# Ledger of designs, part 67: peptides against a protein of PDB entry 2AKA

Target 1, 299 residues: chain A of PDB entry 2AKA
Amino acid sequence: MEDLIPLVNRLQDAFSAIGQNADLDLPQIAVVGGQSAGKSSVLENFVGRDFLPRGSGIVTRRPLVLQLVNSTTEYAEFLHCKGKKFTDFEEVRLEIEAETDRVTGTNKGISPVPINLRVYSPHVLNLTLVDLPGMTKVPVGDQPPDIEFQIRDMLMQFVTKENCLILAVSPANSDLANSDALKIAKEVDPQGQRTIGVITKLDLMDEGTDARDVLENKLLPLRRGYIGVVNRSQKDIDGKKDITAALAAERKFFLSHPSYRHLADRMGTPYLQKVLNQQLTNHIRDTLPGLRNKLQSQL

## One batch from the design tools (peptide; aimed at target 1 A14 R292 N293)

Design b2_p26_8_s4 (made by RFdiffusion4, then SolubleMPNN; from b2_p26_8, 11 letters changed)
Fold by OpenDDE base, seed 4:
Structure b2_p26_8_s4 (fold): chain B 299 residues (1-299), chain A 26 residues (1-26)
Amino acid sequence: as target 1 above (299 residues)
Amino acid sequence: SAAEAAGLAEVEALFPELDAMVQKLQ
């Protein structure tokens, strides 16, 4: 079972070279959320490094296929620059930005062409995620006025696929009933079979409020449930607060909070990573026979 | 394109491993 994700990663790399003409529904997890929902912070917390573009507005402008691989060594590799090992994760960030700008131009446009990034680390479980552009209603810079729809159309290319799991990232300090992530997930997965809820910003909720009912899967039930996380604040990110320290603070938050203490062992970034690894592995196992059969018919 | 051909060749090369994995899962 440990080899399932690596095998699919190799298939994914190969399919990326063929382009969109391969009608192959690969088992994957697409990450969806509104702008500033905390998607990038969740992904960086898995790696334990700052490596994703940051800023206001649409930060992710191309799909980022993030392949996390447990390894004794720590480095990153891009599919578009094979053989180059990145050990400085700031250089990884810069490469994502440069490669994004190379394709989209300087106007902050979007492209459906993925960036494929593999991260080897002793701190990760085997996990592949597709980070998708954040949903927005407001164009920034020289973005086209229809950027909202362009993003939506891009997301739909992934989330409509039956073998796509959806990691729906929603901030707790906003109306969860109006979550862009949960809305798009419900549109393509009305029965909540493929959707995993992530609730961020639990530490930023108004005094006397909590997301207990959501986290207990009582308010907006998903078959795969919800996992709460506490990300670093923007101040902490700008101050280069260590992610390990932030993960310890997250654990302390859940353990000390009256509403979440009883859930603490099923919350936080490490638990989320474990759940996603398990769910992806199981999903690959379930879908791989069908994928083989489809591929065999096309070869 | 050359890139597409290379990708297809890689998929073809991976197919036996995929097939073997599926057989192990059954």
Scores: peptide ipSAE 0.522, ipTM 0.937, DockQ to the pose 0.794
OpenDDE base, seeds 1, 2, 3, 5: peptide ipSAE 0.479, 0.481, 0.479, 0.520; ipTM 0.929, 0.931, 0.927, 0.937

## One batch from the design tools (peptide; aimed at target 1 L11 A14 N293)

Design b2_p27_1 (made by RFdiffusion4)
Pose (drawn by RFdiffusion4):
Structure b2_p27_1 (pose): chain A 299 residues (1-299), chain P 27 residues (1-27)
Amino acid sequence: as target 1 above (299 residues)
Amino acid sequence: AAAAHTAGLEAVEALFPDLDAMKERLE
């Protein structure tokens, strides 16, 4: 039903101002990744426009509830900017930065108060993800020293919940067994039943190695599987993001790589969007029947 | 802050008929 994701979108909007309550548990996807995993690139490739803050280290300092709605037209709106329509995605980036600084005292710390961004676009399927601060060790920033723990604690508030599906994002050019995202997913989902794996930077692996075993779901098995993507950034004449060319380059990569050609139809951003739309819809279908009565008891 | 919180709860209550109708359609 094309209606389930929109229904949960209204619930997320309603709960955006309701502080943390460990018992509230909406069906949704939380994006978890180490700071080197390239999780922003995954989201920007869904949208086809650069719109996320840039900087060293942390990009998301408040949870970003990103609601993507397939549309013939292309614009964005923030719940905190009633009625305003953003058509220039650079301004969207600037608003994310400004609303975040408005809340965070130190210009580098984090806050649990969400920013609710809805994007209408022909480049997206109906899909909603909650992007969370990336994980890191060295608090190389400017306050606070326990920042690693503050981030982990914020991630745990989301992903310890049973209705929270985990989109674990890991770069292929690293030791995947040591992935921060997969490890934290294992801590709260030991059976791997509610974690969807994403492997980025496949085109950056060392010569003569590949990630076939993980992509085939053999090495680090997850019930919901893994999907590989690459960010082969192409810029148009104006030096801006060209998503059609970037997606074609990604398609060419999977079709031409001897280790991946037989999986190409189950790799890449378009397929990932399809999979997330399908899994999120089925998950909502599964959890909605008991939802109304459960919410009353938990509020 | 209190006003925003109360408005959020009212918005949730307003969605109960929609959740009930959606449940019937899934049956």

Design b2_p27_1_s1 (made by RFdiffusion4, then SolubleMPNN; from b2_p27_1, 12 letters changed)
Fold by OpenDDE base, seed 1:
Structure b2_p27_1_s1 (fold): chain B 299 residues (1-299), chain A 27 residues (1-27)
Amino acid sequence: as target 1 above (299 residues)
Amino acid sequence: SAEAEQAGLQEVEALFPELDEMVKKLQ
C-alpha cells in the first residue's frame, strides 16, 4: 500500500506531460478555500518549509500539484525543469512565482495549467495535494473583473471529478456556514462523501466562542469529518517563526483549550497529514482498478 | 508539443504493467 501514492504520482507526471490531465480522473485531493483561509500555510506546515508564494490577494494563480514523498534527503523538483534539484526552498518559491508569471503574464491572471512540484523530505508522509487558487470576490491589481468566475470554473474542473477528494479549508474566525470552501464542496459533494473539512484560525476566534460543534462533526456533518489546525500568524510568518515551533504551539493550543482538549489527538497538522495520507491511499486503492480499466481501453 | 505528448504516452504505457500488477495485488 505504501507504493500506491508514488505510482499515482508517476501516472500524474506522465499525464501532465501529455496535457490530458483534464480528461483523467486521477485519485487526488484538491485543496479549496477562500482567500486567506490558510491553505498555503497548511501545505507549508506539512513540508516544514516556507516555499509557497506569499502576499495580499490571490497567491496561488495556477493549480499546484504538490507531491510529498518521504525520503532520506530533502529537496524539491519541478516537472517543468526535470533534473534540477532545489535544496533552497526560497528558490522553490521563486520558481513557482516565475513559472506562474511565465504563463499568466504580469497582470496576475490565472491559468488552469498545473505546476507540478515534488518535495522529498524525511518529515513528510507520501501525500499528493492540488492547491487551487483561493476563492475571491474582489479582483486585485490588474486581475480581470470576472476573476471570481474564472477561479470558480478552475476549481470546478477539479472538484467535480468523482475521484477528487476535497480538502475544504475554512477559517474558524469567520462564519463557517458562509465558508466558500464548504459551499463549493457542498455544491459538488452534497452528501459530504468526498470532503474533508479543515478548520484554521481556531486561535483567532473571539473569546467565549469555539468551533467544537464543527470539529465534532455535529454542525455541518461530513463523512470524513473535520480536523482543526493552528497555522502561524502573518506576524509569525513575517518574523520567520520556525514551523517546528509552530507545530508545538498548535499541539499546546489543542491540549490547553477546554473545548478542544478531548479532541487534541485528532487535531493538528501532523494528524491531518496522517489522515490525508491514509485517505488518499485508501482512495487510490478503491479507484485504481477502475483507472487501470480505463487506461487499458485507451492503450 | 507533439513530442512531449508522445513521450508522455510512452511513459503511461511503460507504467501500465506496474499498475496492472498493483491492481492484481489489491484484489
Scores: peptide ipSAE 0.518, ipTM 0.933, DockQ to the pose 0.784
OpenDDE base, seeds 2, 3, 4, 5: peptide ipSAE 0.479, 0.464, 0.511, 0.516; ipTM 0.927, 0.921, 0.932, 0.934

Design b2_p27_1_s2 (made by RFdiffusion4, then SolubleMPNN; from b2_p27_1, 11 letters changed)
Fold by OpenDDE base, seed 4:
Structure b2_p27_1_s2 (fold): chain B 299 residues (1-299), chain A 27 residues (1-27)
Amino acid sequence: as target 1 above (299 residues)
Amino acid sequence: SEAAEAEGLAAVEALFPELDALVEKLQ
């Protein structure tokens, strides 16, 4: 089972070279959520490094195929610059920005062409995620007025695929009934079979309120359930607060909170990573025979 | 590019034996 994710990663790299004509529904997890929902922070917390573009508005403007690979060494590689090893994750951030701008230009437009990033680390489980542009209602800078629909159409290219799992990232300090992530997930997965809920910003909820019913899967039930996480604040990110310290604070948050203490072992970023690894592995196992047969028919 | 497509196709073909062997082990 340990080789399933690496094999699919190699297939994914190969299909990225073929381009859009490979109508191959690869088993994958697409990450969806509104702007500022905390998607980038969840991904960075998996790696334990700051490496994703930051800013106001739409930060992810191309799909980022993030391939996490457990390794004894820590480095990153991009598919578009084969043979270059990045050991400075600030250089990884800069390369994502540069490669995004190379394709989209300076207008902060979007492109459906993925960036393929592989991160080797001793701190990660094997996990592949497709980070998608954050859903927005308001264009920023020179973005086209229809940017909301362009993002939606891009997301739909991924999340409509039957072999796509959906990591729906929603902030707890906002009305979950209005969550862009849960709305799009419910549109393409009305039975909640492919959707994993992530609830961020649990530490930013109003006093006397909690997301217990959501996390217990009672309010908006998903077959794959919900996992709560506590990300670094923007102040903590700007202050370069260590991710390891933030993960310890997250654990403390769940253990100390009266509403979440009983769930604490099924919450937090490390648990989320384990669940995603397991769910992706199982999903690959279930889909791989069909994928083999489809590939065989195209050869 | 046509060259990139050909490279990608060749890469898929090269992976097929591993894929096939893995599927057979799952079954």
Scores: peptide ipSAE 0.427, ipTM 0.908, DockQ to the pose 0.789
OpenDDE base, seeds 1, 2, 3, 5: peptide ipSAE 0.418, 0.401, 0.378, 0.418; ipTM 0.906, 0.902, 0.893, 0.906

Design b2_p27_1_s3 (made by RFdiffusion4, then SolubleMPNN; from b2_p27_1, 11 letters changed)
Fold by OpenDDE base, seed 1:
Structure b2_p27_1_s3 (fold): chain B 299 residues (1-299), chain A 27 residues (1-27)
Amino acid sequence: as target 1 above (299 residues)
Amino acid sequence: SEAARQAGLEAIQALFPELDALVEKLS
């Protein structure tokens, strides 16, 4: 089944050329969460590189179709600039920013038009994620006053699709009952069939508190469960702390924490990546016959 | 553009043999 994700990647690329097709329901994983939930850090931890835009407010302003491909070489390619291989991931970040600004303008607006980025790396599993703009309630800068609704509408275009799995990213140091990610997931997936919970910022929880009940799937049950991760702090990101070192620290965190030690083998970014690869592969397998038939009917 | 749309459709069509093979394998 090694070819399933690459096949869907090629389908995604082909459909990107056609434009927004509301009728397309590709098997995919949409990443949702609040602006500071740690979505970008999770994705960067998969690649082991700093390559996503960073800043205050809304960072992701277009859907980013991130296609991770296991390869012997490390480089990135954008669908909008075919043939250009990026080996400097800072240039990847700059290209995302430039391409975003090209479409949205300088007003920090959003656009539903995806950016398609493929990253080849020996350090990744085959995995495709759609990073979506972070949910916000407060416009920043020149953003329109209805930016919250614009973002929600954009997210809904993805997460309402039956073949869309939802990676709901929630920070542990905030009230999980009020998690924007879990709220939107529950709205479109009330039975928790399509949602994978990611709990970030476990290291930033108040002393004497833990997210054990959430991670054990006892508080807000999801069929696909929850995976805890520990991302780099903003200080670590600004200081360009090595992601490999951060992943080691994450492993140490789970192993040493009394509340999480027993879950440690089912926690952390590497495990999350593995689970997502497996979930996506299986999901593609299950949906592929129907997808094939639907595609045939549209041609 | 219409040209881009057509290219996309052709690209999808070009994937059908592989798609069919995979569907058959999974059946």
Scores: peptide ipSAE 0.419, ipTM 0.913, DockQ to the pose 0.797
OpenDDE base, seeds 2, 3, 4, 5: peptide ipSAE 0.410, 0.403, 0.419, 0.409; ipTM 0.910, 0.907, 0.912, 0.910

Design b2_p27_1_s4 (made by RFdiffusion4, then SolubleMPNN; from b2_p27_1, 13 letters changed)
Fold by OpenDDE base, seed 3:
Order: structure tokens, then sequence, then C-alpha cells
Structure b2_p27_1_s4 (fold): chain B 299 residues (1-299), chain A 27 residues (1-27)
């Protein structure tokens, strides 16, 4: 079963060359959430490196197919520049920005054409995620006035697919009933069969409030439940706080919090990574027979 | 291009033996 995710990665790579991204229902996890929901921090915490674009407004402007592969070596590769190995993750960030700008221009527009990034690391589990643009209501910079709808349309191309799992990222310091991630998930997955909830910013909740009911799956129940995480603050990111130290602080947060201590073993970034690896592996196993038959009929 | 599409189809087809083996193992 350890090779199921790498096999689907090779399928994704092959299909990316056909240009029919919307026609293939490959087993995958799409990451959805509002702007500043903490999506980028979750992904960077999996890798243990700073490598995603940063800035105001939408950071992700093209779908990023992030393929994490457990390996004895640490490096990254892009599908659009085969044979080039990146060992400096700052250069990875710059390449994402450059490749994004090459297609979208400098106007902060979006494109549905994915960037495929594979990261080999001894610190990751095999896991493939499709990072999608953050949902927004307000255009920034030179973005078109209908950017909200363009983003929604792009997200819908992924999350409407039956074999797409949805990683819905919501900040705890906002009203979860109004979460953009949970709203879009509910629209396309009304029974909550394909959605995994991630609750970020638990450390930024008002004193005397907690997300216990959500994390216990009692408020807005999902079949696959919720996992709470604590990301680095923007100050910590700007100060180049080590991700290992941040993961230790996250563990300490859950263990020391009266409302979350009993859930601590089912919370945090390392647990999330394990759950996603298992969920994706099982999902691939369940969908591969049907996918094989579909591929044979279409090719 | 048509050539690029055919190349991609060939790449997918090249994965069928592994896919079939895995499907059989998981069945």
Amino acid sequence: as target 1 above (299 residues)
Amino acid sequence: SAAAEQAAIAEVQALFPELDALVEKLS
C-alpha cells in the first residue's frame, strides 16, 4: 500500500501533459479555505520548510499539486522543469512565483493550469495535496472585479469530482458557521463524506472561548472529523522561527489547554499528516478499480 | 498539440501494468 500514492502521482504527471485537467477524476485531496485561513502554513509544516509564496491577498493563484514523497534525500522537482533538482527551498518559492507570473502575468490574476511540485524528504509521509487559491470577496491590486467568482469556479472544477477529498481549512478565531471552506464543502459534499476539517488559529481564540465542540465533531459533524492545528504566527514566520520548534509549541499547546488536553493525541500537524496519508491511501485503494476501467475506456 | 497528447496517452498506458497489478493485489 506504500506505493499507491506514488503511482497516482505518476498518473497525475502524465495527465498534466494532456491539458485535460478537468476531465480526470483522480483520487486526490483538494485544499480549500478563505484567505489567511492558514493553508500555506499547514503545507509548509508538513515539509518542514518555508517554500510557498507570501504576500497580501491571494498567495496561491494557480492550483499547486504538491506531491510529498518520503525519501532518504531532501530536494524538490517541478514538472515544468524536469531534471532540475532544488535543494534550496527559497529557490522553490521563487520558481513558484516565476512560473505563476509567466502564465497569469503580474496583475495578480489566476489560472486553472496547475503547477506540479514534488518534494522528496525524510521528514514527510507520502501525501499529495492540491493547494487551491484562497476564497476572497474583495479584489486586491490589479485583480479583476469578478475574482471571487473566478476562484469559486476554479475550486468547483476540483471539489465537484467524486474522487476528490476536501481538506477544509477554517480559522478558529472566526465564526466557523460562516467558514468559506465549510460552506463550499457542504455545497458539493452535503453528507460530509469527502470532507476533512482542519481548524487553525486555536491559539488566537478569545479568552474563555474554545473550539472543543467542533473538534469533538459535535457542532458541524463530518464523517472524517476535524483536526486542530497551531501554526506559526506571522511574527514567528517573519522571525524565521524553526518549524521543529513550532511543532513542539503546538504539542505543548494542546497538552496544556484545559479544553483540548483530552484530544491532544488526535490533534496537531504530525497527526494531521498521518491521517491524510492514511485517508488518501485508503481512498486510492477504493477508487483504483473504477479508475482503471475508466482509463481503459477513454484511452 | 496532437503529438503531446499522444505522448501523454502513451505515458498513462505505460502505467497500466503496475496499476493492474495493484488492483489485483487489492481485490
Scores: peptide ipSAE 0.292, ipTM 0.854, DockQ to the pose 0.692
OpenDDE base, seeds 1, 2, 4, 5: peptide ipSAE 0.286, 0.287, 0.278, 0.280; ipTM 0.854, 0.854, 0.848, 0.852

Design b2_p27_2 (made by RFdiffusion4)
Pose (drawn by RFdiffusion4):
Structure b2_p27_2 (pose): chain A 299 residues (1-299), chain P 27 residues (1-27)
Amino acid sequence: as target 1 above (299 residues)
Amino acid sequence: AAETEALEEEMTRVEEFIDELEEKLAS
């Protein structure tokens, strides 16, 4: 039903101002990744526009509830900016930065207060993801020293919940067994039943190696599987993001790679969007029947 | 068909809940 994701979108809006309550458990997807995993590029490729803050290290310092709605028209709105319609995605990026600084005392720390961003676009399927601060070790920033733990603690508040599906994002040009995202997903989902794997930067692997075993779900099995993507950035005449060309380059990559051509139809951003829309819809269908009564007891 | 109808009823109940929650939060 095309109605389940929108229904949960209303619930997320309603609970945006309700502080942490370990018992509240809406069906949703949390995006988890190490700071080197390229998780921003995955989201920007869904939208087809660069719109996320840029900087060294952390990009998301408050949870970003990103609600993507397929539309004939293209614009964005923040719940905290009532009635305003953003059509220039550079301004969307600037608002994310400003609203974040408005809340965070130090210009580099984190806060659990979410930013609720809805994007209407022909480039997206109906899908909602909660983007969370990326993981890192060296607190190379400017306060606080325990920042690694503050980030991990914030991630755990989301992903320890049973109705929270985990989108674990890992770069292919690293030791996938040592992926921060897959490890934290294993700590809270040992059976791998509610983690969806995303492998980025497949085009950056060393010569003569590939990620076929992981993409075929053999090496690090997850019930919901893995999906590979690449960010072959193309810019138009004005030097801005050209998503049609970028998606074609990604499609060319999978069709031409001898290790991946037989999986090409189950790789890439369009397929990932399709999979997330489907899994999120089915998950909501599964959890909605008991939801109203359960919420009353948990509030 | 019956399963779809039962799910629609549950959705309606959740929508009513949301409206009531929004009214309480606006107060």

Design b2_p27_2_s1 (made by RFdiffusion4, then SolubleMPNN; from b2_p27_2, 15 letters changed)
Fold by OpenDDE base, seed 3:
Structure b2_p27_2_s1 (fold): chain B 299 residues (1-299), chain A 27 residues (1-27)
Amino acid sequence: as target 1 above (299 residues)
Amino acid sequence: SEEEKELQKAIEEVEKFIEELEKELAS
């Protein structure tokens, strides 16, 4: 059963190599959220390394298919750089930026063509995520004035697919009713069947406020529920705070918080990884018969 | 062409994986 995710990864790579990935409804998890919602931090916390581009405005400008593979060794590989193993994750970041700029140019444009990155690590569970550009309403720099709609159109190519699960990342320190992630999820998944809620920035909420009702799935119920996480602050990232230490701090946060202590065993990045692995595995199993038929029809 | 060879290789991989999927479903 644990071999299902790697099997789908191989299929994904094969079709990506021939430019046919966009036509496939492969079981996958698309990560959506507004700019600065904490998507990149969640993904980096899974890997335990800093490897994603950072900055102001639109950072992710191409879909990033991130394939996490549990392994005894730690290294990364790009589909577009066959045979090259990256052990320095700073070089991984630079390669993402270079490959993005190669296609989109330096004007911070976007492209729907995915970057495929596989990370082998003893610290990860098997998991495939598609990191999508952050939703924004305001163009930055020399971006086209319709960049908001370009991003939305790109996201829709993924999240409208029936076999796509949606990881909706929303910051707790903002009004969840205005969450870009939850809005787009509600648009394409009105019954909340495919959406997993992630609540970030729980540590940045105003004193006297909490997201307990959301995390208990009482305010905006999703079939697959919500998981709260505490990411490193921008200060911590800039200071190169160790991710392992950050995970320990996250655990301490939930255990010590009066509103979240009772939920602590169902919160945090490690639990999120476990849930996503399980949900993706189950989702693959459920979709395998249909996937087989579709693939056979394309041969 | 090299592109055609890569495409053919990808097709062969897909066929192999379909076989693996069928085997998994039958088990």
Scores: peptide ipSAE 0.039, ipTM 0.645, DockQ to the pose 0.040
OpenDDE base, seeds 1, 2, 4, 5: peptide ipSAE 0.031, 0.033, 0.033, 0.029; ipTM 0.613, 0.607, 0.604, 0.609; seed 4 fails the geometry check

Design b2_p27_2_s2 (made by RFdiffusion4, then SolubleMPNN; from b2_p27_2, 13 letters changed)
Fold by OpenDDE base, seed 4:
Structure b2_p27_2_s2 (fold): chain B 299 residues (1-299), chain A 27 residues (1-27)
Amino acid sequence: as target 1 above (299 residues)
Amino acid sequence: MKEEEELKKAMKEVEEFIKELERQQAS
């Protein structure tokens, strides 16, 4: 049987090329989270490279369709510049920024037009994610005062789709009940059927506190559960701490933590990647039969 | 357009997959 994720990737690319991506209900995982929730770090940890724009405020300003493809070689390709292979992931970051600015301008505006990035790597599982702009209430630069609502409207275009799974990224060092990611997920998925919770910043929680109840799916139950991760701190990123070392530290964190050691085998970035691969594959299998008529209508 | 051709190819692959699923469900 053909790999399902690459199959859907071809559909995504084709529809994006003809400008119809936003209207499609393709099986996909949309990544949502508040500003500084750790979304970019999670994605970079999958690849093992620093390649996403960083900074304060709204960093992701266009949807990023990130297609991870297991390969013997390591390189990236953009749909908007076919034939160019990027082996320097710093150049990937720069291209994302340049392509974003080309469309949105220098005012830090947003655009609903996706950037399609495919990363080939021996270190990844096949996985496609749509990274969405971080939810924020604070405009930066020359952003319009209603940027919060613009972002929300953009997110809603993705997460309201029935075939969209939601990767809700929430920091543990903030009130989870007030998580922007979980709120938007609850709004469009009130029964918690399409939402996967990711809890970041577990290492930054106040002493004597933990997110055990959340991670055990006892506090805010999601059918698909929660996975905790420990990302590099901004200091670690600035200090050029490599992702491999960070992943080892993450494993050590869960194994050594009294509240999480019993969950350690179901936590961390590698486990998250595995789960997402499996969930997406299964989701594609389940949804493709229902997409036939809809796809035919696009021809 | 080349993109439309790729779309058609992808859709054919999807259709083939769906047919296979249907065969499996019928067995």
Scores: peptide ipSAE 0.075, ipTM 0.704, DockQ to the pose 0.069
OpenDDE base, seeds 1, 2, 3, 5: peptide ipSAE 0.047, 0.050, 0.075, 0.070; ipTM 0.611, 0.626, 0.700, 0.696

Design b2_p27_2_s3 (made by RFdiffusion4, then SolubleMPNN; from b2_p27_2, 14 letters changed)
Fold by OpenDDE base, seed 1:
Structure b2_p27_2_s3 (fold): chain B 299 residues (1-299), chain A 27 residues (1-27)
Amino acid sequence: as target 1 above (299 residues)
Amino acid sequence: ESELKKLLEEIKKVEEFIKELEKQQAE
């Protein structure tokens, strides 16, 4: 059923063409998290390339529909630049920034209009995610004073949809009870039916503390559970640490940690990617009939 | 409206693919 996701990519593209004028609920996974929660790092780890904008402020300012497609070749394509193949992922990053600025202007505002990026790679599983702007509390630079609420409103447009799964990214080195991702997920999914928890920064937790109870789904239970990951540090990213090496280090981290060794086979970026692939596939299968019926009733 | 029809067609293709996969699994 892995090949289902690429087929649905065409559907995703068609939805993008319609824009926000249609009240349609496409089965998808929306990625939510506070700023610096590690969302971008998780996505880059899936691809094995540095390709997302980085910065101290709001990095993602438009929804990014990231379509990962397993392929023998490696390249990227944008829906807004059909026919152009990007093989340099730095240029991919630059294109995201340019396309974002084109719509949002110079004030670093946000737009709900998605950027559609498809990445072909031998290192990915078929997976489509919608990366949403990171939730923030403080405007940066020339951002509007109500930017926090603008972001929240944008996120709500996605996560309130019944067919939207929520990938809630939360850092372990912060109080999970105050996780922006989990709070918004709880607001729209109070029973935890659509939410998948990702716990980042497990390697940055205070000495003597761990997130075992969370990862075992005992503290803040979600039906779909939690998956811990270890991303590259900012120093590693700046130092151009190889993602493959980082993934190996992640595996070693879980295997060697007294609190996580028993969970190691159900942790880490590769496992997360696999789970998301499976869950998205199943979710598509389960929701498409309803979507079809809804569309038919509108014709 | 034409766009909705296109969407519906794409959904049908996906559903057909699912049915085929399920058939293969049953065999």
Scores: peptide ipSAE 0.279, ipTM 0.815, DockQ to the pose 0.097
OpenDDE base, seeds 2, 3, 4, 5: peptide ipSAE 0.278, 0.269, 0.272, 0.248; ipTM 0.817, 0.808, 0.816, 0.810

Design b2_p27_2_s4 (made by RFdiffusion4, then SolubleMPNN; from b2_p27_2, 12 letters changed; failed a check: too like the target's own chain)
Amino acid sequence: SSEEKALKEAMKEVEDFIKELEEKQAA

Design b2_p27_3 (made by RFdiffusion4)
Pose (drawn by RFdiffusion4):
Structure b2_p27_3 (pose): chain A 299 residues (1-299), chain P 27 residues (1-27)
Amino acid sequence: as target 1 above (299 residues)
Amino acid sequence: SAAERAGLEAVEALYPDLDAMKAKIEA
């Protein structure tokens, strides 16, 4: 039903101002990744526009509830900016930065208060993800020293919940067994039943190696599987993001790579969107029947 | 707080929609 994701979108809006309550458990997807995993690029490729803050290290300092709605028209709205319609995605980026600084004392720390962004676009399927601060070790920023732990603690508040599906994002040009995202997913989902794996930067692997075994779900098995993507950025005449060309380049990559050709139809951003839409919808269908009564007891 | 109360009222307003959606899933 095309209606399940929108229904949960209303619940997320309603709970955006309700502080942390370990018992509240809406069906949703949390995006988890190490700072080097390229998780912003995955989201920007869904939208087809650059819109996330840029900077060294952390990009998301508050949880971003990103609600993508397939539409004939293209615009964005923030729950905290009632009635305003953003059509220039550079302004969307600037609002994310401003609303974040409005809340965070230090210009580099984090806060659990979410930013609720809805994007209407022909480039997206109906899908909702909660993007969370990326993980890192060296607090190379400017306060606080325990920042690694503050980020981990915030991630755990989301992903320890049973109805929270985990989108674990890992770069292919690293030791995938040492992926921060897959490790934290294992700590809370040992059976791998509610983690969806995303492997980025497949085009950046060393010569003569590939990620076939992981993409075929053999090396680090997850029930919901892995999906590979690449960010072959193309810019138009004005130097801005050209998503049609970028998606074609990604499609050319999978079709031409001898290790991946046979999986090409199950790789790439369009397929990932399809999979997330499907899994999120089925998950909501599964959890909605008991939801109303459970919520009353938990509030 | 006022924002929290408004959030809870919005959740209560969604109860008929959740029940209707549940009935559709059970059918």

